Peptides against a protein of PDB entry 6MBK. Designs and how they scored, part 30

Target 1, 240 residues: chain A of PDB entry 6MBK
Amino acid sequence: GFEMVNFKEEGFGLRATRDIKAEELFLWVPRKLLMTVESAKNSVLGPLYSQDRILQAMGNIALAFHLLCERASPNSFWQPYIQTLPSEYDTPLYFEEDEVRYLQSTQAIHDVFSQYKNTARQYAYFYKVIQTHPHANKLPLKDSFTYEDYRWAVSSVMTRQNQIPTEDGSRVTLALIPLWDMCNHTNGLITTGYNLEDDRCECVALQDFRAGEQIYIFYGTRSNAEFVIHSGFFFDNNSH

## One batch from the design tools (peptide)

Design b1_p16_2_s3 (made by RFdiffusion4, then SolubleMPNN; from b1_p16_2, 8 letters changed)
Fold by OpenDDE base, seed 3:
Structure b1_p16_2_s3 (fold): chain B 240 residues (1-240), chain A 16 residues (1-16)
Amino acid sequence: as target 1 above (240 residues)
Amino acid sequence: MFPHMETLFPISLYVP
């Protein structure tokens, strides 16, 4: 019922190929198609993950390394998704000196500096890990781990990560959601949730869309966005 | 694509 299109001024988005009614389930993404902390643990990164406390403690960094490993793997299942991601971002890590100077008059400067320092320290730490840890030898990024790579991966995760339930619903984990995150933003209500019964992310239409119209969603805060279950279509089967 | 928001890591870890 939709297709990917490059819209003028708005960039890539989804266009309806038929009429879609409000509250219609038009898009769903099964867990197996998501990039999650769990899929990172089950990937080539798994052995290193099991031995590194920072990867274990910070799921967003685990996702960043998962993204880098999959990007460096020609046969990765997620190659089609990864190729749709921007090569650069408008995040603080990409700010030029003049942009930073402009922010010096605001409280945001403290957050920017903190992000710079933390990211640099993380890179330095993991550069050493990648060079010296036995389980890092099998990683496809072993000989190609630059700060630019890390900056890109961190920024990709920071702008696109979402909170979803674990398979048993007992906890929350982090995920990148292919296809869904191609939708452009509009004001409205959250219409995306996670269906535990079918183990999939589900998105219902915010409004009526005619064939040929761009499909917009409201996804709220994108930085570590938590799914709020749309009461109109979600049945909470969470056991906890 | 995504709207421009000031995005930060939701959590940070001090690395010595």
Scores: peptide ipSAE 0.023, ipTM 0.573, DockQ to the pose 0.038
Fold by OpenDDE base, seed 2:
Structure b1_p16_2_s3 (fold): chain B 240 residues (1-240), chain A 16 residues (1-16)
Amino acid sequence: as target 1 above (240 residues)
Amino acid sequence: MFPHMETLFPISLYVP
């Protein structure tokens, strides 16, 4: 029903290969295909995760390191997904000097500098952890953990992390959702939810799409999109 | 993907 296409202006996106009707379930992603905090815990990162308070407290950072570990693993299941991710981002961590200079006249500059400082501090902390912690020895990034790597991973997570329910539906956890997050954004209503019975993320079409048209979805409030738990799909503006 | 997104994404971590 769809194919991955590199659109010149939007980058990678999904294009319909047939007519898709509004509200049609055209895309689903099982939990086992998601990159989650849980999958991070179950990966080579698990032993370190179990002993580092920051990784435990900050699921987004756990996802960032999970992403880095999998990227550094040639046989990672998520290699095809990771290869679709941008190599660089238009987020503040990638701002050039002229862009930062332009922002000096705005209130945003304080937030940008704060993000720079926080990211640098995080990198310094985890660089030390990776160099000294016994459980870091098995990480594929042990000898190749750069600020550029960390900046990329953090930015990837910042722009793509989603809240999904845990397997039992009792809590929420963070996830990157392969294939789904390739859909480009448009204004509308959230048409993505999580089906706990089938343990999968589900996306229904926001509108009719003809064969050959790009499929757009509404992400809600990115980059922390929240899925409806026990309610199916949420057809309203994300107020977060 | 997210072209031309200059959105600020807050992240905070205190490192002593």
Scores: peptide ipSAE 0.020, ipTM 0.578, DockQ to the pose 0.035
Fold by OpenDDE base, seed 4:
Structure b1_p16_2_s3 (fold): chain B 240 residues (1-240), chain A 16 residues (1-16)
Amino acid sequence: as target 1 above (240 residues)
Amino acid sequence: MFPHMETLFPISLYVP
């Protein structure tokens, strides 16, 4: 029902290959395809995760390192997804000096500087961890962990992390949602939820889309977006 | 002990 396309200015997005009606379930992503804190724990990062309090306490950082490890792994299942991610972001961490100077006159400057400081501190901490911790020796990023890498990973997670339920539905966890997060943004309402019965993220069309049109979704705040948990409201169809 | 760190989220920047 859709295909990945590299759109000018917008980067990668999804294009409808057929007519899609509003509220039609056109996209779903099973849990097994998601990059989650749990998948991070089950990856090569797992041993380090189990011994680092920060990784355990901050799921977004765990996702960032998971992303970096998988990016550095040629045989990673998520390589196709990772290759679709921007190489740079329009986030404060990428602001030029002049942009930061301009923001000094705004109320946001404190938050920007806080983000800079926190990110720098995190990098310094984890650089040491990666260099010295025994469980870091097997990480594919062991010999290649730069601030640019970390900045990219953090920014990727900041802009793409979502809250989804755990498998048992008892708690929430963080996830990057491949394919789904390729949809570019438009104004509207969140039309994505999580179906626990089928254990998948589900997205219904915000509006009618014709064949050949780009499919847009509303991100909301995007960062740490919380999905509505639902059960069986949409019929399974071969929309892919 | 490790340094205190905050969870990172995008911030909305309003520039007049």
Scores: peptide ipSAE 0.026, ipTM 0.571, DockQ to the pose 0.025
Fold by OpenDDE base, seed 5:
Structure b1_p16_2_s3 (fold): chain B 240 residues (1-240), chain A 16 residues (1-16)
Amino acid sequence: as target 1 above (240 residues)
Amino acid sequence: MFPHMETLFPISLYVP
């Protein structure tokens, strides 16, 4: 019902290949296709994760390193997804000097500087960890871990991370959701949830889309976006 | 994709 297209103005997005009706379940992504903290723990990063308190405490950083490890792995399942990610982002970590100067007149400047400082400190810390920790020797980024790499990974996670339930539904975890996160933004309501019974992310159409139209979703609070976690999420809504 | 987002990455843990 849809295809990935590189749109001139918005970059990659999803285009409808047929008419899609409002509230139609047109997109779902099983857990096994997600990049999660759990998949990070089960990857080559797992041994280091098990011994580093920061990776354990901060799932977003774990995802960032997971992303870097998979990017550096030619045979990674997520290579097709990673190749669609921007090489640069419109995030504070990529702001030019003029943009930073502009922000100096705003209340955001303190947070921006804090982010810069924290990111730099994290990089320095993990650079040392990667160079010295025995379990880091297996990481494909062992010999090539630059600040630019870390900045990219952090920015990728920052813009795309989502909160989803754990497999047993007892807790929340962080995930990058391939294919789904290709949808560009429009105003509206959250139409994405997690179906625990089928163990998948599900997205229903915000509105009618005709064949050939770009499919948009509402991001809501995009950073650390919370999914509507409900058993039969769409069954209750599809009653309309 | 999520272009043109001026969001802050939550980094709260102290790193020595």
Scores: peptide ipSAE 0.022, ipTM 0.593, DockQ to the pose 0.036

Design b1_p16_2_s4 (made by RFdiffusion4, then SolubleMPNN; from b1_p16_2, 8 letters changed)
Fold by OpenDDE base, seed 5:
Structure b1_p16_2_s4 (fold): chain B 240 residues (1-240), chain A 16 residues (1-16)
Amino acid sequence: as target 1 above (240 residues)
Amino acid sequence: RPSFMDNLFPISLYIP
């Protein structure tokens, strides 16, 4: 019912190949296809994860390293997904001097500087870890771990991480959701949730989409994408 | 997707 398309202004997105009705379940992604903290733990990163308190405490960083490890692995299951990710981002870590100067007149400048500082400190820490920790020897990034690599991974996770339930539904964890995260944003209501019974992310159409139209979702107004796990889906009456 | 202006990667733990 949809296809990935490179739109001129918005980059990659999803286009309907048939008419999709509002509230129709048009997209689902099983847990096994997600990049999660758990999949990171079960990957080549697992041994290091088990011994590094920062990776254990900060799932977003774990995802960043998971992303880097998989990117460096030619046979990674997620290669097709990773290749669709931007090589650069329009995020603070990529701001030019003029953009930073502009922000100096705003309250955002302190957050930008903080993010720069934190990211740099994290990189320095993990550079040392990768160089010295025995379990880091198995990582494909062992001999090539640059700030640019880390900046990219952090930015990728920052823009795409989602909170989803653990397999047993007892806790929340972080995930990158391939295919689904290709949807670009429009105003509306959250139409994505997690089905624990079928163990998959589910997205219903925010509105009617005609064949050939781009499929949009509402990202929400929060800092992190969160599934409506307990409250269910919310739909608006928008039409295309 | 998350806000671009938010500091989503804080250092909450001591880094030696």
Scores: peptide ipSAE 0.025, ipTM 0.654, DockQ to the pose 0.035
Fold by OpenDDE base, seed 4:
Structure b1_p16_2_s4 (fold): chain B 240 residues (1-240), chain A 16 residues (1-16)
Amino acid sequence: as target 1 above (240 residues)
Amino acid sequence: RPSFMDNLFPISLYIP
C-alpha cells in the first residue's frame, strides 16, 4: 500500500501506492523488526552492554551504539533501514558557529552547550572503552569510531527514539521503528499505537491519501519519547 | 531530514 520515496527537501518518506482511507491501518511494524535496547543486548554489543554501566543506565546510548554496530555490519538485518537515515541532521550537534552564535541571545543556548558537552564527554568515555575493553574487540566499529560517528548515532536516536511497551506490557523500553519513522510530519493527531496482542506498532491513516500522495503522520511533541501521547492508543485488540 | 521534534531527547550523563 506504500513505497519508500526520496522526496525533495523532506528526505525519505512514504508514498501511497493505492488509495488509503482515513483511520485505515495501513502500516504495522512487528516488535521483531524494531531496533530496541533488547535487540542491542542480544547483538554483538551484548557482552559490552552487560559490563558497561552507562550503556545499561542510558537506553538511548545503547540504541546509538546498536545503530553504529549494525551500520558497520554489512549483513545486518537493519541495513535497509539504516540506509534510509540521514547522514546529517538539523540538530544542535550539527549547528554551525553562526547558528550557535545566534542562539547565544536565547535561553536555549544553555541546553545546546549542555548537549555539546555531554556528547563530547560520552564520546571520550566510549572511545576509551572501545579501545580497551575486552568485549569491544568483536565490535565491527572497533577500528572505526569517530566523533562524527557518535554524533550521527546520538542524533539519529534523539530524533527517532520512541517508547514502546515491553513484551508483557508492564514497562516501557526504547525503540527505533523502521519504516514507520520514515513518515514525514504534518499537523494532526497521533495515529500510532502499540498492539500488545499482536506485538506490533500500528499506524492508522491521519486522513485520506490518494495513490501517489505522500503519507504524513503527526509526531506530536514527543517530549517523553513516546510515539503516542496518550496511553489510550495502546490497545490489545486491533480496533482500527 | 528535518527535525520535527519540539524537544530533543537529552543525552545527559555525569561522567566524573
Scores: peptide ipSAE 0.026, ipTM 0.658, DockQ to the pose 0.039
Fold by OpenDDE base, seed 3:
Structure b1_p16_2_s4 (fold): chain B 240 residues (1-240), chain A 16 residues (1-16)
Amino acid sequence: as target 1 above (240 residues)
Amino acid sequence: RPSFMDNLFPISLYIP
C-alpha cells in the first residue's frame, strides 16, 4: 500500500499506492527485520560484545558497531536498508567551525563540546580494541575503522534508534526500524507501537491518505524515544 | 523532514 519516493524538499519518504484510512494498520516490521542490540550480539560482533564492558553497557554503541559491521559486509541482510541512510548528518559532530562559533553564545556549546570530546574518546578506545582484541580480528572493519566511520555510525544511531521491548517484554532494548524510519514527520499523535503477540512494530495511519499522497507520522518525543509510549498513543493496540 | 536535532535520541555521554 506504499512505496519509497524521493520528494522534492523533503527527501525520501513513503507514498501511498492506494487509499489508506485513518487508524488502518498499513505498515508493520517484524522483530527479525530490525537491527537490535540482540541482533548485534548474534552477529560477527557477538564474541567481542561478550568481552567488552562498554559494548555491554551502552546499547547505542553496540548498535553503531553493528551498523558498521553490516555496512562492511556485502552479503548483509540489512544492506538495502543501510544504503538508504544518509552519508552525512546535520548533527553536532558534523558542524563546521563557523557553526560552532555561532553556538558559542548559547548553552548548547557545552553539549556540543561534550559530544565531541566523548565521541573522540570512544573512538580512541575502540580503535585500540579493534587493533588488539583477538575477537576483533574477524570483524570486517578491522582494517577500515576511521573516525569518519564512527561519527557516521554514532550519528545514524543517535537519530534513528528507538526503544522496543525485549522478546519476553520484561525489559526495553534499542532498535533501528527499517522502512518505518523513512516516514517523514507531521504534527499529530503517536501511531506506532509494538505488538508483542505478533512480535512486530506496528504503524497505523494518523489520518486518511489518498493514493499518491505522502504518508506522514508523528515522531513524538524522539529525544527520549520509547517505542512503547502509552501516554502518547491514541489507540490501545500497542501490546506491552 | 524535521531537523535531526529535533528528533535526537541522544547518545550516552559515558566515557571509559
Scores: peptide ipSAE 0.026, ipTM 0.654, DockQ to the pose 0.044
Fold by OpenDDE base, seed 1:
Structure b1_p16_2_s4 (fold): chain B 240 residues (1-240), chain A 16 residues (1-16)
Amino acid sequence: as target 1 above (240 residues)
Amino acid sequence: RPSFMDNLFPISLYIP
């Protein structure tokens, strides 16, 4: 139904190999393929996670470290996914001085500075943790953990994290969703939800796509990237 | 891909 394609201007995306109708379930991703806080806990990061309060309290940071650990692991299950991620991002953490100066005239500057400060503080904290904590000895990051590494991981998570239900549906957790997040963005409605019965993310087509066309989805607001866990999908104009 | 500058997820340092 679709294939991965490296588009000249947009990078990796999905292209339809057949005609896909609007609202057709064309893509699903089982939980076992997701990078989640739980998979982080079950990884080499698990022992450190169990003893670090910040990792436990901030699932986004846990995902960032999970991503870094898996990237540094040549036999990681997620290597094919990680290789599709951008090496750099158009996010504030990558802004040049001139771009930051331009934003000084806007209210956004305070958020940018806050993000810079917080990210730097987190890096400093975790650099010390990685160097000194006993459970960090087995991490592939011990001898190679730079600010650039952390900035990349944080930015990857920031732009791609989604809220999904836990396996029992009682809570929400954060996840990176391989394959699905390869879809590039267009305006529209949220067409992705989580099917608890089948324990998978499900995406229905936003519109009709012809064979050979790129498949786009509406990301919504990534700061509040939340799946519809009760209603399935949105059919009306919804602002996030 | 969109830059999502307006869609920033604030990453604050957790202080116990």
Scores: peptide ipSAE 0.025, ipTM 0.642, DockQ to the pose 0.039

## One batch from the design tools (peptide)

Design b1_p17_1 (made by RFdiffusion4)
Fold by OpenDDE base, seed 5:
Structure b1_p17_1 (fold): chain B 240 residues (1-240), chain A 17 residues (1-17)
Amino acid sequence: as target 1 above (240 residues)
Amino acid sequence: SVAARGANVGAIPVLEL
């Protein structure tokens, strides 16, 4: 019902190959295809994860390292997904000097500086971990872990992470959702949920889409001054 | 079911070293 298309300015997106009606379930992504904290634990990163308190405590960082490890792995299942990701982002970590100067007139400047500081500190910490920890020796990023790598991974996760339920539904975990997150953003309502019974993300059409039209989803309302991680998913008893 | 809000934005939590 859809195909991947490079829209250049918007990057990769999805285009309808047939007419899709509003509220039609047109896209689903099984858990096994997601990049999750659990898949990170089950990857080459697993041994290090099991011994590093920061990775265990910060699922978003675990995802960032998972992303870096998979990017550095030629045979990674997620290579097709990773290749669709932007090489740079419009996040504060990529701001130019003039953009930072502009923000000095806003309250966001303090959050930007905090993010810079935190990211730098995290990189320094993990650089040492990667260089010295025995379980880091087999990581494909062992000899290639730059700040630019870390900045990219952090920004990728920051802009794409979602909260999903654990397999038993008892807790929430973090996930990147391949294929689904190829949909570009438009104004509207949340139309994606997680179906625990079938163990998959499910997306219904926000509106009618005709064959040949780009399929958009609503990522949710965000503030320009939003610098706090919020829930990507909400438990709901409705159709989703 | 769980309704998705989509991608998160913002700063990484402070790392306590």
Scores: peptide ipSAE 0.098, ipTM 0.710, DockQ to the pose 0.105; fails the geometry check
Fold by OpenDDE base, seed 3:
Structure b1_p17_1 (fold): chain B 240 residues (1-240), chain A 17 residues (1-17)
Amino acid sequence: as target 1 above (240 residues)
Amino acid sequence: SVAARGANVGAIPVLEL
């Protein structure tokens, strides 16, 4: 019903290969295909995760390291997904001095400075952990962990993370959702939920899409200046 | 798109070291 396409102005997106009607379930992604805090715990990162308080406390950081480990693994299941991610981002962590100077006139400057300083401190902390912790020896990034790597991973997670339920539905966890997150956004309503019975993310069409048209979803309202948790899911009224 | 997905739920706590 759809295909991946590189659009001229919007980059990668999804295009309909047939007519799709509004509210039609056209895309679903099973939990096993997601990059989650749980998949991080079950990966080569697991032993270190089990002994590092920060990784345990901050699921977004766990996802960042999961992403770095999988990127450095040639046989990773998620290589096709990772290759679709941007190499750089237009987020505050990539701002040049002139852009930061401009932000001094805005209310975002404090958040930008805080994000930058804390990210740098996190890098310094984890650099030491990776160099000294016994459970870091088997990580594919052991001898290759730069600030640029960390900045990229943090920015990737920042721009793509989602809240989903745990497998038993008792708690909320964080996830990157391959294929689904290739959709570019337009104004509208949230049309993605999680079907716990079938254990999958489900996306219904925001509107009618004709064959050959780009498929858009609604991201909601946010700015790149924020390091925020996002959810495309409506759990209480999810009838899908 | 490089924009975040889904609805804005809230700011992620930033570790202060």
Scores: peptide ipSAE 0.098, ipTM 0.685, DockQ to the pose 0.096; fails the geometry check
Fold by OpenDDE base, seed 2:
Structure b1_p17_1 (fold): chain B 240 residues (1-240), chain A 17 residues (1-17)
Amino acid sequence: as target 1 above (240 residues)
Amino acid sequence: SVAARGANVGAIPVLEL
């Protein structure tokens, strides 16, 4: 039905290998394939998670560390997924001095600086935790945890995290959704949901896609400012 | 891709069965 392709200017995306009709269920991802707060708790990170109040309070940070631990694990189940992620991002944490100076003339500058400060503080905190906490000794990043690592992981989660239901549907949790999140963005309507009966994320086609065409999805309503701050790009056809 | 699939937190609705 589709294949992974590295598109010019867009990076990795999905391309249809056959004609796909609008509203056709063409992609689904079972829960077991997702990187979630729960999978983080069940990983090598689990013991530390159980002892660190910030990891427990901030699921996005838990996902970031989960991502780093799995990246540093050669035999990680998620290695194929992790290899599809960008090595760097166009989000504020990666802005050069000239880009920051440019943003001083915009309303986004305070958010950029906030991200810098918060991320730096988090890194400093967790660097100490990783160096001193007994349950951190078994983490594969024990002796290799740089700000660049943390910046990457935080940015990856920031741009890709999703809320999905827990197995019993009683609560929501955070998840990275492999394969699905390779779809690049276009204007439209949400066409992805979670099927609790089959315990999987399901995506139906936003429109007809012919064989050979890139498959796009709509990420949700966002302002251009939100795209810049949280997504790293402007979308010219953004309706918000 | 640097595209935002979640943009902080993307909400995926529960499908109506």
Scores: peptide ipSAE 0.127, ipTM 0.683, DockQ to the pose 0.456
Fold by OpenDDE base, seed 4:
Structure b1_p17_1 (fold): chain B 240 residues (1-240), chain A 17 residues (1-17)
Amino acid sequence: as target 1 above (240 residues)
Amino acid sequence: SVAARGANVGAIPVLEL
């Protein structure tokens, strides 16, 4: 019902291959296909995770390292997904001085600075961990853990992380949702939920999409400033 | 639950170096 397409202006997205009606369940992603904190714990990162309090406390950072480890693993199950991710983002972590100046007059500037400083500090911390911790020796990161790598992973998680229920539904955890997160943003309502009975993410169409049209989803209520900070872009038609 | 891509799940804290 859809295919991956590299759109000129929007990058990778999904295009309908048939007519899709509003509210039609056209896309679902089983838990086993998700990159989650749990899959991170079950990966090569698991031993380090079990001994690092920051990884344990910050699921988003755990996902970032999970993403880096899998990217560096040629046989990773998620290689096809990772290859669809942007190689660079428009998030504050990538801002040049002029872009920062543009935001200086806005309330977002403090969040921009905080994000940058926090990320830099995290990198410094984990650089030391990767170099010195015994359980880091098996990670394919010793020669591939630059600040650029880290900011990419953090930005990937920042722009794509989702809260989903645990298997028993008693708690929430963090997940990257392959294939689904290729959908680009438009105004509307949240149309993706988690079906615990079938243990999968389910997305229903926000509107009618004709064959050949790009399939959009609504990422959630955001200000333009929040889009910059958390999603890395402005949305001109943002009505929120 | 609802999946909202890039939803803010909390601030990343400053770490001690």
Scores: peptide ipSAE 0.184, ipTM 0.742, DockQ to the pose 0.080

